# Designs tried in a protein design run: peptides against a protein of PDB entry 6FBK. Part 5

Target 1, 90 residues: chain A of PDB entry 6FBK
Amino acid sequence: EDTGVRVELAEEDHGRKSTIALRLWVEDPKKLKGKPKDNGAIEFTFDLEKETPDEVAQEMIESGFFHESDVKIVAKSIRDRVALIQWRRE

## One batch from the design tools (peptide; made by RFdiffusion4, then SolubleMPNN)

Design b1_p9_4_s2 (from b1_p9_4, 4 letters changed)
Fold by OpenDDE base, seed 5:
Structure b1_p9_4_s2 (fold): chain B 90 residues (1-90), chain A 9 residues (1-9)
Amino acid sequence: as target 1 above (90 residues)
Amino acid sequence: KRKFIVTPL
């Protein structure tokens, strides 16, 4: 499903670390219920063993990047990319 | 506190 939110690796993944660098941005703002505060690419690290997409999405909202009504769509975009990365590691 | 780095598109 196209969430309108794009998530990509911000660095090469050699498959050895539990942490990865991700970059997230809005491609289609019409798919969001609220209007994001800023329009840029958000770079962050994600621990594949300790963190969840829902927790990271909530932290983005607390930081003011997205409205709380869009927490699930943001979390899904992260989850989908993380799953893809994990599949490629196998 | 999580670190977020924002760059222009």
Scores: peptide ipSAE 0.798, ipTM 0.955, DockQ to the pose 0.935
Fold by OpenDDE base, seed 2:
Structure b1_p9_4_s2 (fold): chain B 90 residues (1-90), chain A 9 residues (1-9)
Amino acid sequence: as target 1 above (90 residues)
Amino acid sequence: KRKFIVTPL
């Protein structure tokens, strides 16, 4: 399902590192329950071996980017992109 | 804290 939140690689993935750079932004705010405080692109690193989308999404909420009611939709957007990246690495 | 870098779209 389209979460309205887009996540892309912020760098070229050569499949060598467990850590990747991601960029996340809201494309359709109507799909979120809360209202994001900002509408910029959020760049961050993600460790494919140690971190989970849910934990990162929670950190984004704690940082004030999203409302707590949207933690699952944000986590899903990250999860979907991470899964795609991992599938492409195979 | 996790580092988040925000830039305009």
Scores: peptide ipSAE 0.799, ipTM 0.955, DockQ to the pose 0.926
Fold by OpenDDE base, seed 4:
Structure b1_p9_4_s2 (fold): chain B 90 residues (1-90), chain A 9 residues (1-9)
Amino acid sequence: as target 1 above (90 residues)
Amino acid sequence: KRKFIVTPL
């Protein structure tokens, strides 16, 4: 399902390292239960071997980017993009 | 803590 949250690679992925750079932003705010404070693109690194989408989403909430009620939708958007990246690496 | 870099859309 369309989460209304978009996640893209912030760098070219050559599949050589476990860490990737991602960029996340709200494309359709109506899909979220809360109202994000800022509306910019959030860039961050993600370790494909050690980190999980849920943990990163929770850290975004703790940083004030999203409301607690939207943790799962944010995590799903990250998970979906990470899955695509991993599929392309194989 | 995790580092987040925010840029305007």
Scores: peptide ipSAE 0.798, ipTM 0.955, DockQ to the pose 0.936
Fold by OpenDDE base, seed 1:
Formats: structure tokens, C-alpha cells, sequence
Structure b1_p9_4_s2 (fold): chain B 90 residues (1-90), chain A 9 residues (1-9)
């Protein structure tokens, strides 16, 4: 499913550390219920062992990047990319 | 507080 939100690695992943750098941005705003405050690429770190996509998504909402009604789509976008990264590490 | 760095697309 295309969430309209893209998440990519912000650094080369050598699969050696649990913390990775990610970039997240909106490619198709029509997929979101709310209107994002600003348009840009959001870079952040994600700990593969300690953090969850839902928690990070909630923090993005609290920071004002997305409307609360879009928390699930944002979380899914992060989850999908994290899954791909984990699979490639195997 | 989580650090978020925003850059233009």
C-alpha cells in the first residue's frame, strides 16, 4: 500500500549498529487526511532495538509535523522502511 | 525531546 509518505536511509547502513538515520517526507499529500504544516525532508535517528514506529510517529505529531488523524499512516511508513532495512540485514 | 532536522526538498 502506498502511504504517500516516503522514508529512506539518510546514511549508508552497514548493519553494525542498532541506531540508523532516516529521512521522511510527503510525496503524495492527497493520501493524508490533514495538511502538513511545512514541506521538507525530516531527518531523525531510530533505534531498531529500543524504539517503535508508533512512538516516533506520535512524537512527530506532537512536534506539529502532521495532523493527529495521520499518526497511523506515518507510523506505517516508518514501519515499512524499518522492516525492509531489517530484512536486508539478514 | 526527539531531535528532528528539516531540510528543503
Amino acid sequence: as target 1 above (90 residues)
Amino acid sequence: KRKFIVTPL
Scores: peptide ipSAE 0.798, ipTM 0.955, DockQ to the pose 0.934

Design b1_p9_4_s3 (from b1_p9_4, 3 letters changed)
Fold by OpenDDE base, seed 1:
Structure b1_p9_4_s3 (fold): chain B 90 residues (1-90), chain A 9 residues (1-9)
Amino acid sequence: as target 1 above (90 residues)
Amino acid sequence: KREFRVLPL
């Protein structure tokens, strides 16, 4: 399902590190319940072994990027991209 | 605290 939130690699993935750089931005704001504060791409690191999409999404909300009602849609967007990256590493 | 960097689209 299209979450309206895009997540892409911010670097080339050589499959060597457990930590990757990601960029996340809103493509379709109508799919979100709240109004995002910024109109930019959020760049962050994600540890494939230690971190979860839900925890990162919660941290984004605590930082004020998204409304709390959108935690699940943000987490899903991260999860979907992370899964794709992991599948390509196999 | 997690570091977030905002870049223009």
Scores: peptide ipSAE 0.803, ipTM 0.955, DockQ to the pose 0.910
Fold by OpenDDE base, seed 4:
Structure b1_p9_4_s3 (fold): chain B 90 residues (1-90), chain A 9 residues (1-9)
Amino acid sequence: as target 1 above (90 residues)
Amino acid sequence: KREFRVLPL
């Protein structure tokens, strides 16, 4: 399902580290209930072994990037990308 | 506190 939020690797993944750099941005703000204050791409690291999409999404909300009501859609976007990355590593 | 870097699209 299209969340309107895009997540991509911010670096080439060689499958060597558990930590990867991701870049997240809103492609379709209409998919969100809230209104993101920023119009840029959010870059961050994600530990494939220790962190979860939901926790990272919560941190983004705490930082003020997204409305609280959009935590699940943001988390889903991260989850979907992470899953894809994991599949490609195998 | 997680570090987030915002880059222009």
Scores: peptide ipSAE 0.803, ipTM 0.955, DockQ to the pose 0.922
Fold by OpenDDE base, seed 5:
Structure b1_p9_4_s3 (fold): chain B 90 residues (1-90), chain A 9 residues (1-9)
Amino acid sequence: as target 1 above (90 residues)
Amino acid sequence: KREFRVLPL
């Protein structure tokens, strides 16, 4: 499903580290219930072994990037990209 | 505390 939120690798993944750099931005704001704080790409690290998309999404809400009503759509966007990265590592 | 870096599109 197209969440309207895009997530891409911010670095080349060599499949050696458990930590990766991601970049997330809103491509279609109409799919969000709230209005995003910024109009840019949010760059952050994600530990494939220790962290979860839901936890990272919650931290984005706490930082004020998104409204709490959009936490699940943000988490799904991260989860979907992480899954693709993990599949490519096989 | 998680660090977030905002880059212009």
Scores: peptide ipSAE 0.804, ipTM 0.955, DockQ to the pose 0.932
Fold by OpenDDE base, seed 2:
Structure b1_p9_4_s3 (fold): chain B 90 residues (1-90), chain A 9 residues (1-9)
Amino acid sequence: as target 1 above (90 residues)
Amino acid sequence: KREFRVLPL
């Protein structure tokens, strides 16, 4: 499902490290219940072995990027991209 | 605290 939130690799993934750089931004704000704080791309690192999309999404909410009501949709967008990255590494 | 870098689209 299209979450309206896009997540892409901010670097080329060679499948050598557990930490990757991601970039997240809103493509369709109508998909969100709340209004995002910024209209830019959020760049961050994600540890494929130690972190979860839910935790990172929650941290984005705490930072004020999204409303708490959208934590799950943000987490899903991260999860979906992470899954693709993991599948491509196999 | 997680570091977030905001870049213009």
Scores: peptide ipSAE 0.804, ipTM 0.956, DockQ to the pose 0.926

Design b1_p9_4_s4 (from b1_p9_4, 4 letters changed)
Fold by OpenDDE base, seed 5:
Structure b1_p9_4_s4 (fold): chain B 90 residues (1-90), chain A 9 residues (1-9)
Amino acid sequence: as target 1 above (90 residues)
Amino acid sequence: KRTFKVTPL
């Protein structure tokens, strides 16, 4: 499913660390219910062992990047990318 | 507190 939100690695993943650097941005704002605060790419680290996409998405909303109504679509975008990264590590 | 860095597209 195309969420309209794109998530990519912000740095090369060598598969050795439990943390990865990600970059997230809105590709299709029409897929979101609310209006994003910023139109840039959001970079952040994600701990594959300790953190969850839902928690990170909530923190983005608390920071004002997205409306609360879009928490699930943002979380899904992160989850889908993380899954792909984990599959490539195997 | 999570740190977010915003860069232009």
Scores: peptide ipSAE 0.784, ipTM 0.951, DockQ to the pose 0.932
Fold by OpenDDE base, seed 2:
Structure b1_p9_4_s4 (fold): chain B 90 residues (1-90), chain A 9 residues (1-9)
Amino acid sequence: as target 1 above (90 residues)
Amino acid sequence: KRTFKVTPL
């Protein structure tokens, strides 16, 4: 399902590190319940071994990027990209 | 605290 939130690698992944650089932005705000405070690209690192999409999404909420009601859709967007990256590493 | 870098699209 299209979450309306896009997540991409911010740099090339050579599959060597447990941490990756991601870039996240809203492509379709209509799919979100709340209104994002910004429409820029959010760059952040993600530890494939220690962190979870849900936790990172919560931190984005706490930072004010998204409304709390959209935590699951944001988490899903991150999870889907992370899963894809993991699959490609195999 | 997590670091988020925001840039224009």
Scores: peptide ipSAE 0.783, ipTM 0.951, DockQ to the pose 0.928
Fold by OpenDDE base, seed 3:
Structure b1_p9_4_s4 (fold): chain B 90 residues (1-90), chain A 9 residues (1-9)
Amino acid sequence: as target 1 above (90 residues)
Amino acid sequence: KRTFKVTPL
């Protein structure tokens, strides 16, 4: 379902590296329980073999980007995009 | 510590 959080590739994916560059931002803040401190796009790298969406989402909360109550919705948005990228690589 | 870069939309 639509989490209100959008995640896109920050660079072209040629399917050669285990790491990808992602960009995440809020499209529908009403889907979140907390209010993000800013309305910018968060750019970060993600290792498809070593990292998990939940752990990255936790790090975003620790950095103050989102409220702890929204960790699961943020993790889901990352997971859904990562799955899509992996499906396209097959 | 993970690096996060914030940019305007």
Scores: peptide ipSAE 0.784, ipTM 0.951, DockQ to the pose 0.931
Fold by OpenDDE base, seed 1:
Structure b1_p9_4_s4 (fold): chain B 90 residues (1-90), chain A 9 residues (1-9)
Amino acid sequence: as target 1 above (90 residues)
Amino acid sequence: KRTFKVTPL
């Protein structure tokens, strides 16, 4: 489903590194329960082997980017993109 | 602590 949160690769993925650069931003704020603090694109690295979307989402909450009530929707947006990237690597 | 870089849309 459409989470209203977009996640894209911030750089080209050659499929060699376990770490990828991602960019995340709110496309449809109406799908969020809370109001995001920032209106920009959040860039971060994600280790496909060591990290989880839920943990990264939690860190975004702790940093104040999103309300705690939206942790699952943020995590899902990251998970969906990460899964797609991994599928493309096959 | 995780590093987050915010850029304008």
Scores: peptide ipSAE 0.782, ipTM 0.951, DockQ to the pose 0.930

Design b1_p9_5_s2 (from b1_p9_5, 4 letters changed)
Fold by OpenDDE base, seed 5:
Structure b1_p9_5_s2 (fold): chain B 90 residues (1-90), chain A 9 residues (1-9)
Amino acid sequence: as target 1 above (90 residues)
Amino acid sequence: KIIKLKRKK
């Protein structure tokens, strides 16, 4: 499902590290319930072994990037991209 | 514009 939020690799993934760099931005703001704070790309690290998309999404909420009501849509966007990356590593 | 998220440690 299209969340209106896009997540991509911020670096080349060689499949060696458990930590990857990602970028997240809003492509379709009308899919969000709240209005995002900024209109840029958020770059962040993600540990494939230790972290969850929900925890990282919550950090974005706490940083003020998104409204609390949009935490699940943000988390889903991260989860879907991470799954694709993990499948490519297999 | 790229904004780096400050992660909790």
Scores: peptide ipSAE 0.706, ipTM 0.926, DockQ to the pose 0.945
Fold by OpenDDE base, seed 2:
Parts: C-alpha cells; structure tokens; sequence
Structure b1_p9_5_s2 (fold): chain B 90 residues (1-90), chain A 9 residues (1-9)
C-alpha cells in the first residue's frame, strides 16, 4: 500500500547500532485524512529494539505534525522502512 | 526544510 508518506535513512547504516536516524515527509497529501501542519521533512531517531512505529507516530501527532486520524498511516510508513532496514542487516 | 522531532524520555 502506498501511504503517500516517505521514510528514509538520515545516515549511513552500518548495522552496528540499535538506534538509527530517519527522515519522514509527505509525498502525496491526498492519502492523508488530515492536513499536515508542516510540509518539511521530520528527522527523528528510532530504536530498532525498544520502540514501535505506532509509538513514534503517536509522538508526531502529539507534536502537531499530523492529525490523529493519520496515526496508522504514519506508523505503517515507519514500519515498512524499518522492516527493509532490518532485512538488509540480516 | 528539516524539523527535528523532540522525542519524549
């Protein structure tokens, strides 16, 4: 599923750390139920061992970047990228 | 534009 939200590594991943830097931005706002507060890229850390995409997505909503109705689509975007990163590490 | 998300501790 195309979420309209893109997530990429903000750093080179050498597969050594459990914490990575990611960037998230909206490519297709039509996929979102709400209007994003800002159209910039959000840079954030993600702990591959301790954190979940849903928790991080919720933090973005609480920070006002997205509407609460879009928490699942944002979480899915993060989840999909994290899965790819972990597959490349294995 | 890049915005750094302040993570909760």
Amino acid sequence: as target 1 above (90 residues)
Amino acid sequence: KIIKLKRKK
Scores: peptide ipSAE 0.705, ipTM 0.925, DockQ to the pose 0.939
Fold by OpenDDE base, seed 1:
Structure b1_p9_5_s2 (fold): chain B 90 residues (1-90), chain A 9 residues (1-9)
Amino acid sequence: as target 1 above (90 residues)
Amino acid sequence: KIIKLKRKK
């Protein structure tokens, strides 16, 4: 459940757009297998209708923010937050 | 520090 990676809304969600702005950062690096190159927050857009957490996590790895071995934990952190946002919209 | 992720597509 606790991935050590936190994801929060970077903007107010009025439930009007299919695209949301999120911020992701590492709270507990011990839960990651690799060592992130940066300890800042990553801001990114996420299309609730078209994109998947795994695809976005892959992009973060390609950009060098996380090691490839941590794709699943990063994707899970995004997935859990996205699901919560979607549940609140219902 | 905030870094904006450059989306590929």
Scores: peptide ipSAE 0.705, ipTM 0.926, DockQ to the pose 0.912
Fold by OpenDDE base, seed 4:
Structure b1_p9_5_s2 (fold): chain B 90 residues (1-90), chain A 9 residues (1-9)
Amino acid sequence: as target 1 above (90 residues)
Amino acid sequence: KIIKLKRKK
């Protein structure tokens, strides 16, 4: 399902590091239950071996970027991109 | 605009 939240690599992935840089932003705000605090892209690191999309999404909520009701949609957007990156590393 | 997420330790 299209979450309306886009996640992209902030750097080229050479498949060597466990940690990658990502950017996340709202592409379709009507798919969110709350209104995002900002309209910019959030840049963040993600450890492919140690971290989970849900925990990172929770950190974004705690930082005030999204409403708590949207944690699952944010987590899904991260999960979908991370899965794609991992599939490409095979 | 790019905002860097401060990760919780």
Scores: peptide ipSAE 0.704, ipTM 0.925, DockQ to the pose 0.928

Design b1_p9_5_s3 (from b1_p9_5 with E6K S9K)
Fold by OpenDDE base, seed 2:
Structure b1_p9_5_s3 (fold): chain B 90 residues (1-90), chain A 9 residues (1-9)
Amino acid sequence: as target 1 above (90 residues)
Amino acid sequence: KVIKLKRRK
């Protein structure tokens, strides 16, 4: 499902470390219930072993980037990209 | 425009 939120690697992944750099931005704001705070890309690190998409999404909400009602859609966008990265590492 | 997310400790 297209969440309207895009997540991409901010660096080349060589599959050597558990932490990766990601960038997240809104492509289609109409798919969100709330209005995003900013139109820029959010750069963040994600630990594939220790962190969850939901926790990171919560941090983005706490930072004011998204409304609480959109936490799950943001988490899903992160999860989907992380899954692809993990699959490519295999 | 890129914004770095401030993470919780």
Scores: peptide ipSAE 0.685, ipTM 0.917, DockQ to the pose 0.889
Fold by OpenDDE base, seed 1:
Structure b1_p9_5_s3 (fold): chain B 90 residues (1-90), chain A 9 residues (1-9)
Amino acid sequence: as target 1 above (90 residues)
Amino acid sequence: KVIKLKRRK
C-alpha cells in the first residue's frame, strides 16, 4: 500500500550488522492528515533486532517532523521497508 | 536536504 512516505537505505546493506541507516521523506503529502514540518529527508538508524517502526515514528513526531495523527502511516512506511530489507537478507 | 533524527535514550 502506498503511504506517500518513502523510506530507503542511506547506505549499502551487506547483511553484516543489525543496525542500518535509513532515509525517510514525503513523496505524496496528500496521503498525510497533517502537514509535515519540512520537505527534506530524515536520516536515522534502525536496529533490526531492538527497535520498532512505531516507536521510531513516535520519535519523529516528538521531534516535530509529523503530526501525531500520522504516526501510523509513518510507522507503516518504516515497517514496509524494514520488512523488504529483512526478506532480502534471507 | 538531509536532517539527522535526534534519537531518545
Scores: peptide ipSAE 0.685, ipTM 0.917, DockQ to the pose 0.923
Fold by OpenDDE base, seed 4:
Structure b1_p9_5_s3 (fold): chain B 90 residues (1-90), chain A 9 residues (1-9)
Amino acid sequence: as target 1 above (90 residues)
Amino acid sequence: KVIKLKRRK
């Protein structure tokens, strides 16, 4: 499903590191229940072996970027991109 | 605009 939240690599992935740099931003605000605090892109690192999309999404909520009601949609957007990256590393 | 997420410790 289209979450309205876009996640992209902030760097080239050579498939060597367990940690990658990602960038996340709202592409379609209508998909969110709340209004994002900022319209900018959020850049963050993600450890493919130790972290989960849900925990990172929760950190974004705690930082005030999104309303708590949108934690799952944010997590899904991260999960979908991470899965794609993992599949490309095969 | 890009904002870096400050991760919790």
Scores: peptide ipSAE 0.685, ipTM 0.917, DockQ to the pose 0.898
Fold by OpenDDE base, seed 5:
Structure b1_p9_5_s3 (fold): chain B 90 residues (1-90), chain A 9 residues (1-9)
Amino acid sequence: as target 1 above (90 residues)
Amino acid sequence: KVIKLKRRK
């Protein structure tokens, strides 16, 4: 499903580290229930072994980037990208 | 514009 939120690698992934750098931005704001705080890309690290997309999405809400009602759509966007990265590492 | 997310430690 197209969430309207795009997530991409912010660095080259050599498959060596458990932590990766990602960038997230809104591509289609109509798919969000709330209005995003900023119109830029959010760069963040993600630990493939220790962190969950839902926890990281919650941190984005706490930082005020998204409304609480959009936490699941943000988390899904992160999850889908992380899954692709993990599949490419095999 | 790129904004770095401050993460909980």
Scores: peptide ipSAE 0.685, ipTM 0.918, DockQ to the pose 0.907

Design b1_p9_5_s4 (from b1_p9_5, 3 letters changed)
Fold by OpenDDE base, seed 2:
Formats: C-alpha cells, structure tokens, sequence
Structure b1_p9_5_s4 (fold): chain B 90 residues (1-90), chain A 9 residues (1-9)
C-alpha cells in the first residue's frame, strides 16, 4: 500500500554494516492526516539490529516533522524499505 | 533540500 511517504537508501548498501543511511520525504501529503512541517528530504541513520521503525518515526514526530497522528504511516514507510533492504541482503 | 535528523543517543 502506498503511504505517500518515500524512503530510499542515501548510500550504496554493500551489506556489511548494521547501520544504514536513509532519506525520507513526502510524495503525497494528502495521504497524511497532519500537515508535514517541511517538504525536504530527511536524512537519518537506521540500525538494522537495534532500532525499530516506530521508534525512529517517533523521533521524527518529536522533531516536529510530522503530526503524531501520522506516526504509524511514517513507521510503515520506514519498515517497508528496511524489509526490502534486508530481503536484498539475503 | 536535505535535513539531517538529530537522533537520540
């Protein structure tokens, strides 16, 4: 399902590190309940072993990038990309 | 425009 939020690798993944760099941006703001603060890309690190998409999404909410009502859709976007990356590593 | 998210340690 299209969340309207896109997440991509900000670096080439060689499958060696547990930590990866990601970029997240809103492609379709209509799919969000709240209004995103900025329309730029958010670059962030993600530890494949230690972190969860929900916790990282919460940090984005706390930073004011998204409304709290959209935490799950943001988390899903991160989760979907992370899963894809992990599947490609196998 | 790219914004770096300040992560909590």
Amino acid sequence: as target 1 above (90 residues)
Amino acid sequence: KVIKLKRKK
Scores: peptide ipSAE 0.698, ipTM 0.922, DockQ to the pose 0.938
Fold by OpenDDE base, seed 1:
Structure b1_p9_5_s4 (fold): chain B 90 residues (1-90), chain A 9 residues (1-9)
Amino acid sequence: as target 1 above (90 residues)
Amino acid sequence: KVIKLKRKK
C-alpha cells in the first residue's frame, strides 16, 4: 500500500474534465530502489480516459526523475490516486 | 519546488 510516493490533485476536481492535474513527490525515499535526482514535486496532467499510470511513470523515468527500477512503484502510486479520484466521481 | 513534467506527444 505505502509506496513512499505521494500523489495529490494539483487543482480542484469538479468531475467535469477527463484530464486532471496531479502532483507527485517522494515522502519516503527508502521505499525506492534508486535515488531520485530531485526532491521537489512533479506536476503533470493525466487523461483519465486515454492514459495509463505505467506510461506516465515511464515518461518520468525518461525525464530522469526516477531510476528505471522504480517505474512500477511510481506507476502504482499514480494508479492508486487515480483510482480514488475515479471512485469519488462515481 | 514544483517541476512541470514535459509530456511526450
Scores: peptide ipSAE 0.698, ipTM 0.922, DockQ to the pose 0.931
Fold by OpenDDE base, seed 4:
Structure b1_p9_5_s4 (fold): chain B 90 residues (1-90), chain A 9 residues (1-9)
Amino acid sequence: as target 1 above (90 residues)
Amino acid sequence: KVIKLKRKK
């Protein structure tokens, strides 16, 4: 399902390191239960081996970017992009 | 606008 949240690589992935730079932003705010604090893009690193989308999403909530009720859709958006990146590395 | 997420240690 389309979460209305977009996640893209902030850098070209050459498949050499476990840490990647990602950028996340809201494309369709109607799909969120709360209103995001900012309308900009959030840039963050993600360790493909050590971190989980849910934990990173929770950090975004704690930072005030999203309402707590939207942690799951934020996590899903990250998960979906990460999975795609992992698949492309194979 | 791009904001860098400060990761929790």
Scores: peptide ipSAE 0.696, ipTM 0.920, DockQ to the pose 0.928
Fold by OpenDDE base, seed 5:
Structure b1_p9_5_s4 (fold): chain B 90 residues (1-90), chain A 9 residues (1-9)
Amino acid sequence: as target 1 above (90 residues)
Amino acid sequence: KVIKLKRKK
């Protein structure tokens, strides 16, 4: 499903380490319930072994990037991209 | 513009 939030690799993934760099930005703000406080892309690290998309999304809300009502749509966007990356590594 | 998210340690 199209969340209106895009997540991409911020670096080349050679499949060697558990930590990857990602970038997240809003492509369709109409799909969000709240209004994001800032425009542009958010760059963040993600540990494939230790972290969850929901926890990282919560950190983005706490940092003021998104409204709390949108935590699940943000988390889903991260989850979907991470799943693709993990599939590609196999 | 790219903003780096400060992560919890």
Scores: peptide ipSAE 0.698, ipTM 0.922, DockQ to the pose 0.942

Design b1_p9_6_s1 (from b1_p9_6 with E3K K5I)
Fold by OpenDDE base, seed 1:
Structure b1_p9_6_s1 (fold): chain B 90 residues (1-90), chain A 9 residues (1-9)
Amino acid sequence: as target 1 above (90 residues)
Amino acid sequence: MRKFIVTPL
């Protein structure tokens, strides 16, 4: 399903590193329960072997980017993109 | 603390 949150690679993925650079932003704020603090694209590193979408989403909440009620939708957006990236690496 | 870099859309 469309979460309204878009996640894309911030750099080319050569499939050799466990770490990838991602960029996340709100494309459709109506799909969020709360109001996001910022209106920009959030760039961050994600370790495919050590980190989880849920933990990263929690850190975004703690940093004030999103309301706590949207942690699951944010986590899902990251998870879906990460899964796609891993699929393409096969 | 995780590093987050925000850029304008």
Scores: peptide ipSAE 0.774, ipTM 0.951, DockQ to the pose 0.920
Fold by OpenDDE base, seed 5:
Structure b1_p9_6_s1 (fold): chain B 90 residues (1-90), chain A 9 residues (1-9)
Amino acid sequence: as target 1 above (90 residues)
Amino acid sequence: MRKFIVTPL
């Protein structure tokens, strides 16, 4: 499913660390219910062992990047990318 | 607080 939110690795993943750097941005704002605050790429670290996409998405909303109504779509975009990264590590 | 770095597209 195309969420309209794109998530990519912000650094090369050598598969050794539990943390990865990600970059997230809105590709299709029409798929969001609210208006995003910024139109830039958001870079952040994600701990594959300790953190969840839902928690990170919630923190993005608390920081004002997205409306609360879009928490699930943002979380899904992160989850989908993380899954791909984990599959590539195997 | 989580650190977020915003860069232009």
Scores: peptide ipSAE 0.776, ipTM 0.951, DockQ to the pose 0.920
Fold by OpenDDE base, seed 4:
Structure b1_p9_6_s1 (fold): chain B 90 residues (1-90), chain A 9 residues (1-9)
Amino acid sequence: as target 1 above (90 residues)
Amino acid sequence: MRKFIVTPL
């Protein structure tokens, strides 16, 4: 399902590190229940071995980027991209 | 505390 939130690699992934750099931004705000504070690209690192999309999404809410009601849609966006990256590594 | 870097689209 299209979450309206886009997540891409912020750097080329050579599949050597457990940590990747991601960039996340809102592509279709109508799919979110709340209104994001800023409309910019959020860059962050994600540890494929230690971190979860849900926890990272919650940290984004805590940082004020999204409404708490959108934690699951943000988490799904991260999860979907992470899964794709992991599939490409195999 | 997680580091987030925000840039304009």
Scores: peptide ipSAE 0.776, ipTM 0.951, DockQ to the pose 0.926
Fold by OpenDDE base, seed 2:
Structure b1_p9_6_s1 (fold): chain B 90 residues (1-90), chain A 9 residues (1-9)
Amino acid sequence: as target 1 above (90 residues)
Amino acid sequence: MRKFIVTPL
């Protein structure tokens, strides 16, 4: 399902590190319940071994990027990209 | 706090 939120690698993944740089932005705001405060690309580090998409999504909410009602859709967008990255590492 | 870097699209 298209979340309207795009997540991409912000750097080339050589499959060596547990941490990766991601870039996240809203492509279709109509798919979100709330209105994002900004329409920029958000770059952040994600630890594949220690962190979860839900936790990172919550931190984005706390930072004011998204409304709390959209935490699950944001988490899903991160999860889907992370899963894809993990699959490609195999 | 997590570091978030925001840039224009």
Scores: peptide ipSAE 0.778, ipTM 0.952, DockQ to the pose 0.918

